Peptides against a protein of PDB entry 5EIB. Designs and how they scored, part 181

Target 1, 366 residues: chain A of PDB entry 5EIB
Amino acid sequence: VDLEPGTMDSVRSGPFGQIFRPDNFVFGQSGAGNNWAKGHYTEGAELVDSVLDVVRKESESCDCLQGFQLTHSLGGGTGSGMGTLLISKIREEYPDRIMNTFSVMPSPKVSDTVVEPYNATLSVHQLVENTDETYCIDNEALYDICFRTLKLTTPTYGDLNHLVSATMSGVTTCLRFPGQLNADLRKLAVNMVPFPRLHFFMPGFAPLTSRGSQQYRALTVPELTQQMFDSKNMMAACDPRHGRYLTVAAIFRGRMSMKEVDEQMLNVQNKNSSYFVEWIPNNVKTAVCDIPPRGLKMSATFIGNSTAIQELFKRISEQFTAMFRRKAFLHWYTGEGMDEMEFTEAESNMNDLVSEYQQYQDATAD
Target 2, 366 residues: chain A of PDB entry 5EIB as posed
Amino acid sequence: VDLEPGTMDSVRSGPFGQIFRPDNFVFGQSGAGNNWAKGHYTEGAELVDSVLDVVRKESESCDCLQGFQLTHSLGGGTGSGMGTLLISKIREEYPDRIMNTFSVMPSPKVSDTVVEPYNATLSVHQLVENTDETYSIDNEALYDICFRTLKLTTPTYGDLNHLVSATMSGVTTCLRFPGQLNADLRKLAVNMVPFPRLHFFMPGFAPLTSRGSQQYRALTVPELTQQMFDSKNMMAACDPRHGRYLTVAAIFRGRMSMKEVDEQMLNVQNKNSSYFVEWIPNNVKTAVCDIPPRGLKMSATFIGNSTAIQELFKRISEQFTAMFRRKAFLHWYTGEGMDEMEFTEAESNMNDLVSEYQQYQDATAD

## One batch from the design tools (peptide; made by RFdiffusion4, then SolubleMPNN)

Design b2_p19_7_s2 (from b2_p19_7, 9 letters changed)
Fold by OpenDDE base, seed 3:
Structure b2_p19_7_s2 (fold): chain B 366 residues (1-366), chain A 19 residues (1-19)
Amino acid sequence: as target 1 above (366 residues)
Amino acid sequence: SMAERQKKLLKKAEEIAAK
């Protein structure tokens, strides 16, 4: 789905374009112009019913519909505005189904789009209310991984999207292969989301290796485990050491010893015990799939529900507040039918979420 | 005990979630 036809033509002409049904390509003509309000109230609202018709058709074809997975950007107008409209409409029609998102957070290091903090804040407000689980994929973190870890001098969207695709493949492993922990979206939510609003995940992937170092790197369970828990490998620009893990899932892929995985996972938990909440017993879940990802002998994917995720929301909130206090660019949103109150409500709800994470972080037995 | 501490923390967490 896109508000621009050119994206759909690119997907259709791409190497995998033929795997999608032609009728499932829904697109607009005018785009959102990086405006959440165009995505949510005007251009996106004109297209949403056509998307819902496709969603219904595909849902009816399922023997057992678990839920929905949306991949979108929160910085742009289509992914943010129309994406959150679609989430809301699907939630209204399918209230008993899991809503899962892969939400790409904007960064000034990646995009010069000045209004991204508005689009992100307005989107986060919708995600808090209408999603059951959200993977926070932060362009800030992706850029830093590409630059620092992968040694890419000028990271491209292609380089960032490679990390996104690896992460998405990792976190969906348990859904795609039988006999795994978290074999369905609801089980994942039950294991990862102890409180309904605290459903924002910090994903991570291992191995991350620069092209120059790839030939010299052994892939071992200890190295995967160590890298997977390294703050520099988090796909959200948060330091887990500044917060506490509520829950963690680790998904190993490839031929490895389950015993060695369990030993390394126990060791990393014990070493990092101060960074876990004490009140959730057995809050680390481990899965091992014997099928490696394409091109790797083994991998590990991390899913963390951490109170440190508030650092991401604080960054967006600070950027939002700096613009909103000046009423900068608001006329582009209000001209599409938005009220200024919606900005204030979205800012408030995001700040409330930050405060909620902080309360769990500060929760002591004393 | 660790169990009592966990129970006390869980109660605090529930009180946070109920706000």
Scores: peptide ipSAE 0.245, ipTM 0.855, DockQ to the pose 0.018
Fold by OpenDDE base, seed 1:
Structure b2_p19_7_s2 (fold): chain B 366 residues (1-366), chain A 19 residues (1-19)
Amino acid sequence: as target 1 above (366 residues)
Amino acid sequence: SMAERQKKLLKKAEEIAAK
């Protein structure tokens, strides 16, 4: 789905375009112009029914519908505005199904789009209420991984999208291969989400590899385990050491000893025990899939529900507040029928989420 | 005890979730 035809044509002509049904390409002509309000209330609202018709058709063809997975950006008007409209409409029609998202967080290091903090804040407000599981894929973190870790002098969207693809492949491993831990979206939510609003995940991946760098040697289980808990491997720009893990899932892929994985996972938990909440028993889950990812002998994917994720939301909030106090660009949103109150409500809800994470972080028995 | 500490922390977390 897109409000611009050119993106859809790129997918259709791409190496994987043939895996999608032609009738499942729903697109507009005008785009959202990086405006959340165009995505949510005007251009996106005109297209949403056509998308819902396709969603219904595909849902009816499922033997066992678990839920929905949306991949979108929060900086642009289509992914943010129309994406959150679709989430709302799908939630209304399928209230008993899991809503999962891969939400790409904007960064000034990656994009010069000035209104991204508005689009992101308005989107986060919708995601807090209407998603069950949100993987925070932060362009800030992706850029920093590419630049600092992968030593790419000028990271491209291709480099960032490679990390996104590796992460998405890792976190969906248990859904794609039978007999794994968290084999369905609901079991994942039960294990990862202790409180309904606290469903924003910090993903991580090891080994970090760029497309074309075959030189990353197959890591050992100890090295994979150490790397996936390293803050430098997180796909969200927050330091886990500044917060506490509520829940963790680790997904290992490749031929390895389950015993060695369990030993290394116990060792890393013991070393990092101060960074876990003490009131959630057995809050670390581990899965091993014998099938490695393409091009790797083994990998580890990390899913963290951490109170440190508030650092990501604080960054967006600070950028939002800096613009909103000046009413900068606001006329582009109000001209599409939005009220200034909706901006204030979205800012408030995101700040409340930050406060909620902080309260759980500071929760002591004393 | 560790169990009593865990119970107190869980109660505090429930009190946070109820606000």
Scores: peptide ipSAE 0.149, ipTM 0.815, DockQ to the pose 0.018
Fold by OpenDDE base, seed 5:
Structure b2_p19_7_s2 (fold): chain B 366 residues (1-366), chain A 19 residues (1-19)
Amino acid sequence: as target 1 above (366 residues)
Amino acid sequence: SMAERQKKLLKKAEEIAAK
């Protein structure tokens, strides 16, 4: 789905374009112009029914529909505005199904689009209410991984999208292979989400490899375990040491000893025990899949529900507030029929979410 | 005890979630 036809042509001409049904390509003509309100109230609203018709058709073809997975950006107009409209409409029609998202957070290091903080804040407001699970894939973190860890002088969207693809492949492993922990979206939610609003995950991946890199193909279970818990391997620009883990899932892939994995996972929990909440017992879950990622001998994927995720929301909120206090660019949103009140509601709800994470972080028995 | 501490913390977390 896109509001721009050229995006669909790029997907269709791509190496995997033929895996999608031609009738499942739904697209507009005008685009969203990086405006959330165009995506949500005008251009996106005209297209949403055509998307819902495809969603219904594909849902009816499922033997057992678990839920939906949306991949979108929060900085643009289509992914943010139309993406959140789709989430709302799907939630209304399928209230008993899991809504899962891969939400790409904007960064000034990656894009110069001035209105990204508005689009992101308005999107987060919708995600808080209408998603059950959100993987926060932060362009700030992806850029920093490419630049600092992978030593790429000028990270490209191709480099960032390689990390996104590795992360998405990792977190979906248990859904794609039988006999795994969190084998369905609902079991994942039950294990990862202790409170409904606290459903924003910090993903991480090991080994960190660029296209053509073979350097990490022979990592050991101890090295994978250590890297997976390293803040530098997180795909969200948050330091887990500044917060507390509510829940964790670790997904190992490749031929390895389950005993060695369990020993290393116990060791890393004991070493980092101060960074876990003490009131959620057995809050670390581990899975091992014998099928490695393509081109790797083994990998580990991390899913963290951490109160440190508030650092990401604070960054967006600070950028939002700096523009909104000046009413900068608001006329582009209000001109599409959006009320200025929705900006203040979205800012408030995101600040409330930050406050909730902080309260759980500071929860002491004393 | 550790169990009493966990129970007290869980109760506090439930009180946060109920606001």
Scores: peptide ipSAE 0.269, ipTM 0.872, DockQ to the pose 0.018
Fold by OpenDDE base, seed 2:
Structure b2_p19_7_s2 (fold): chain B 366 residues (1-366), chain A 19 residues (1-19)
Amino acid sequence: as target 1 above (366 residues)
Amino acid sequence: SMAERQKKLLKKAEEIAAK
């Protein structure tokens, strides 16, 4: 789905375009112009019914519909505005299905689009209410991984999207291969989301490999485990050491000893015990899939529900507040039918979410 | 800009598809 035809044509013509049904390409002509309101109330609202017709058709063809997976950006108008409209409409029609998102968070290090904090804040407001699980993929963290860890002097969207694809492949491993922990979206939500609003995940991946780096170092289970818990391997620009893990899932892939995995997972929890909440028993889940990722002998994917995710929301809130206090660019949103109150409500709900994470961070078992 | 790089990647994807 896109409000611009050119992106859809590039996907259709691309090396994987043939894996999608032609009728499942739904696109507009005008785009959203990086405006959430165009995505949500105007251009996106004109297209949403055509998307819902495709969603219904594909849902009816499912033997067992678990839920929906959306991949979108929160900085642009289409992914943010139309993406959240689509989430809302799917939630209305399928209230008993899991809504899962891969939400790409904007960063000034990656994009100079001045209104991204508005689009992100308005999107987070919708994600808090209408998603069951959201993977926070932060363009700032992706850029920093590419630059600092992968030593790419000039990171590209191709490099960032490589990290996104590796992470998405990792977190969906249990859904794609039988006999795994978290084998469905609902089981993942039950294991990862102790409180309904606290469903924002910090993903991580090991080993981090750049495109064209043939130096697949044969990593060991200890090295994978250590890298997976390293803040530098997190796809969200948060330091887990500044918060506490509510829940964790680790997905190992490749031929390895389950015993060695369990030993290393116990060791990393014990070494980092101060960074876990004590009042959630058995809050770390581990899965091992014998099938490695393509080109790797083994990998580990991390999913963390951490109170440190508040750092990401605080960053967006600070940027939002700096513009909103000046009423900068608001006329582009109000001209599409938005009220200034919707901005205040979205800011408030995101600040409430930050406060909720802080409360659970400070909560003791006493 | 990142936007210009994205546009170049899209164009390269189109060129790969046309092959």
Scores: peptide ipSAE 0.000, ipTM 0.278, DockQ to the pose 0.019

Design b2_p19_7_s3 (from b2_p19_7, 12 letters changed)
Fold by OpenDDE base, seed 5:
Structure b2_p19_7_s3 (fold): chain B 366 residues (1-366), chain A 19 residues (1-19)
Amino acid sequence: as target 1 above (366 residues)
Amino acid sequence: SAKEREEKRLKKAEEIAKK
């Protein structure tokens, strides 16, 4: 789905264009112009029914519908505005199904779009209420991984999207291969989300290795485990050491000793015990899938529900507040039928979410 | 710095809002 037709042509002409049904390409003629309100109330609202018709058709063809997965950006107008409209409409029609998102957070390192903090804040407000699980894929963190870890001098969207794709492949491993931990979206939610609003995940993928170092790097369970828990490996720009893990899932892929995985996972928990809440028993879960990702002997994927995710929301909130206090660009949103109150409500709800994460960070076992 | 990027963003915002 897109409001820009050229995006669909790029997907169709791409190496994977044939994996999608031609009738499942829903697109507008006029893009959202990086405006959430155009995505949510005008251009996106005109297109949403056509998307819902496709969603219904595909849902009816499922033997057992678990839920929905949306991949979108929060900085743009389409992914943010229309994406959150679509989430709301799907939630209304399928209230018993899991709503999962891969939400790409904006960064001034990747995009110079001025209104991204508005689009992100308005989107986060919708995600707090209407999603069950949200993978926070932060362009700030992706850029830093590309630059610092992968040693890419000038990270491209292709380099960032490679990390996104690796992460998405990793976190969906248990859904795609039978007999694993978190074998369905609901089990993942039950294991990862102790409180309904605290459903924002820090993803990570290992191994991340620069091209120049690939030939010298051993792929071992200890090295994967160590890298997966490194703050520099998080695909959200948060330091887990500044917060506490509520829940963790680790997904190992490839032929490895389950015993060695369990030993290394126990060792990393013990080493980092101060960064876990003590009042959630068995809050770290591990899966091992014998099928490695393409081109690797083994990998590990990390999913963290951490109170440190508040650093991401604080960054967006600070940027939002800096513009909103000046009423900068508001006329582009109000001109599409938005009220200034919707901005204040979205800011408030995101600040409440930050406060909730802080409360659980400071909570001790009685 | 992050702060300098934010100030640049705000300045660009002010320039666009004046058009």
Scores: peptide ipSAE 0.017, ipTM 0.445, DockQ to the pose 0.025; fails the geometry check
Fold by OpenDDE base, seed 2:
Structure b2_p19_7_s3 (fold): chain B 366 residues (1-366), chain A 19 residues (1-19)
Amino acid sequence: as target 1 above (366 residues)
Amino acid sequence: SAKEREEKRLKKAEEIAKK
């Protein structure tokens, strides 16, 4: 789905464009630009019914519909505005299904789009209410990984999207291969989301490899485990050491000893025990899939529900507040039918989410 | 710095809002 036809044509003409049904390409003509309100209330609202018709058709073809996965950006008008409209509409029609998102968080390191903090804040407000699971893929973190870890002097969207694709492949491993922990979206939610609003995940991946650097060196299980828990490998720009893990899932891929995985996972928990909440028993889940990613002998994917994710939301909130207090660009949103109150409500809800994460960070076992 | 990027963004915002 896109509000711009050129994006859809690029997907269709791409190396994998043939895997999608032609009728499942739903697109607008005008685009949203970078305006969330155009995506949510105008241009996106004109297209949403056509998308819902496709969603219904594909849902009816499912033997067992678990839920929905949306991949979108929060900085742009289409991904943020129309993406959250679609989430809302799908949630209304399928209230018993899991809503999962891969939400790309904007960064001033990656984009010069001035209104990204508005689009992100308005989107986060919708995601708090209407999603069950949200993978926070932060362009700040992706850029920092590319620059600092992968030693890319000028990270491209291709480099960032490589990390996104590796992460998405990692977190969906249990859904794609039989006999795994978290084999369905609901089971993942039950294991990862202790409180309904606290459903924002910090993903991580090991080994981090650039498209040109086939690290022929097979990492060991200890090295994978250590890298997976390293703050530098997190796809969200948060330091887990500044918070506490509520829940963790680790997904190992490749031929390895389950015993060695369990030993290393126990060791990393014990070593980092101060960074876990003590009042959630068995809050670390481990899965091993014998099928490695293409081009790797083994990998590990991390999913963390950490109170440190508040650093991401604080960053967006600070950026939002700095613009909103000046009413900068607000007329582009109000001109599409939005009220200033919707901005204040979205900011408030995001600040409440930050406060909720902080409360659970400070909570002790009584 | 993050602050310098924010200041640059805010300045750009103010310049666009004045046009």
Scores: peptide ipSAE 0.016, ipTM 0.480, DockQ to the pose 0.026
Fold by OpenDDE base, seed 1:
Structure b2_p19_7_s3 (fold): chain B 366 residues (1-366), chain A 19 residues (1-19)
Amino acid sequence: as target 1 above (366 residues)
Amino acid sequence: SAKEREEKRLKKAEEIAKK
């Protein structure tokens, strides 16, 4: 789905374009112009019914519908505005199904789009209320991984999207292969989301290795385990050491000893025990899938629900506040029928979320 | 409340879509 035809043409002409049904390409002509209000209330609202018709048709063809997965950006107008409209409409029609998102957070290191803080704040307001699970994929973190870890001097969207795809493949492993922990979206939510609003995950992937170092690196279970808990490998720009893990899932892929995985997972938990809440027992879950990802012998994917994710929301809030105090570009949103009150409500709800994470960070076992 | 915010948002979307 897109409000611009060129994105759909790029997907259709791509190496996997033939996997998608032609009738499942729903697109507009006008675009959102990086405006959340155009995505949510005008251009996106004109297209939403056509998307819902496709969603219904595909849902009826499922033997067992677990829920929905949306991949979108929060900085743009379509992914943010229309994406959150779709989430709302799908949740209204399917209230008993899991709403899962892969939400790409904007960064001024990656994009010069000045209105991204508005689009992101307005989107987070919707995601807090209308999703059950949100993987926070932060362009800030992706850029830093590409530059610092992968040694890419000029990271491209292709390099960032490679990390996104590896992460998405990792976190969905248990859904795609039978006999795993978190084998369905609901079990994942039960294990990962102790509080309904605190459903924002920091994903991580291992191995992250520069092209020049790949040939010399042995992939071992200890190295994968150490890397997936390293703050530098988080796909969200927050330091887990500044917060506490509420819950963690680790997904190992490849031929390895389950005993060695369990030993290394115990060791890393013990080493990092100060960064876990003590009042959630057995809050680390581990899965091992014998099928490695394409091109790797083994990998580990990390899913963290950590109070440190508040650093990401604080960054967006600070950028939002700096623009909103000046009413910069606000007329583009009010011209689409939005009120300044909707901005204030969205800012407030995101600040409430930050406060909730801080409260649970400071909570002790009674 | 979250519910009141969503109801307000939906109502506003309907008002915009009617213009």
Scores: peptide ipSAE 0.012, ipTM 0.400, DockQ to the pose 0.606
Fold by OpenDDE base, seed 4:
Structure b2_p19_7_s3 (fold): chain B 366 residues (1-366), chain A 19 residues (1-19)
Amino acid sequence: as target 1 above (366 residues)
Amino acid sequence: SAKEREEKRLKKAEEIAKK
């Protein structure tokens, strides 16, 4: 789905374009112009019914519908505005199904779009209420990984999208291969989400190696385990050491000893015990899939529900507040039918979410 | 720096808001 035709043509002309049904390409003509309000109330509202018709048709063809997976950007008007409209409409029609998102957080390192903090704040407000699971894919973190870790001097969208694809492949491993922990979206939610609003995940991937170093690195279970818990390997720009893990899932892929994985996972928990909440028993889950990702002998994927995710929301909130106090660009949103109150409500709800994460960070076992 | 990028963004915001 897109409000612009050019993205659909790129997907259709791509190496995997033929795996999608032609009738499942739903697109507009005008785009959202990086405006959440155009995506949510005007251009997106004109297209949403056509998308819902396709969603219904595909849902009826499922033998066992678990839920929905959305991939979208929170900086752009289509992914943010229309994506959150679509989530709301799907939730209304399928209230018993899991809503899972891969939400790309904006960064001024990656995009010069000025209104991204508005689009992100308005989107987070909707995601707090209408999703069950949200993977925070932060363009700030992706850029920093590309530049600092991968040694790319000028990171491209292709380089960022490579990290996104590796992360998405990692976190969906248990859904795609039989006999795994969290084999369905609902089991993942039950294991990862202790409180309904606290469903924002920090994904991480190992190995992250520069192209020049890939040929010389023997990957071991200890190295994978150490890397997946390293803040530099997080796809969200948060330091886990500044918060506490509520829940963790670790997904190992490739031929390795399960005993060695369990030993290393115990060692990393013990070493980092101060960064876990003590009042959630057995809050670390481990899965091992014998099928490695393409081009790697082994990998590890991290899913963290951490109170450190508040650093991401604080960054967006600070950027939002700096523009909103000046009423900068508001006329582009109000001209599409939004009220200024919706901005204040979205800011308030995101600040409440930050306060909730802080409360659970400071909570001790009595 | 992140601060310089934010200042650049705010400056661009002010320039667009004046149009």
Scores: peptide ipSAE 0.006, ipTM 0.326, DockQ to the pose 0.025

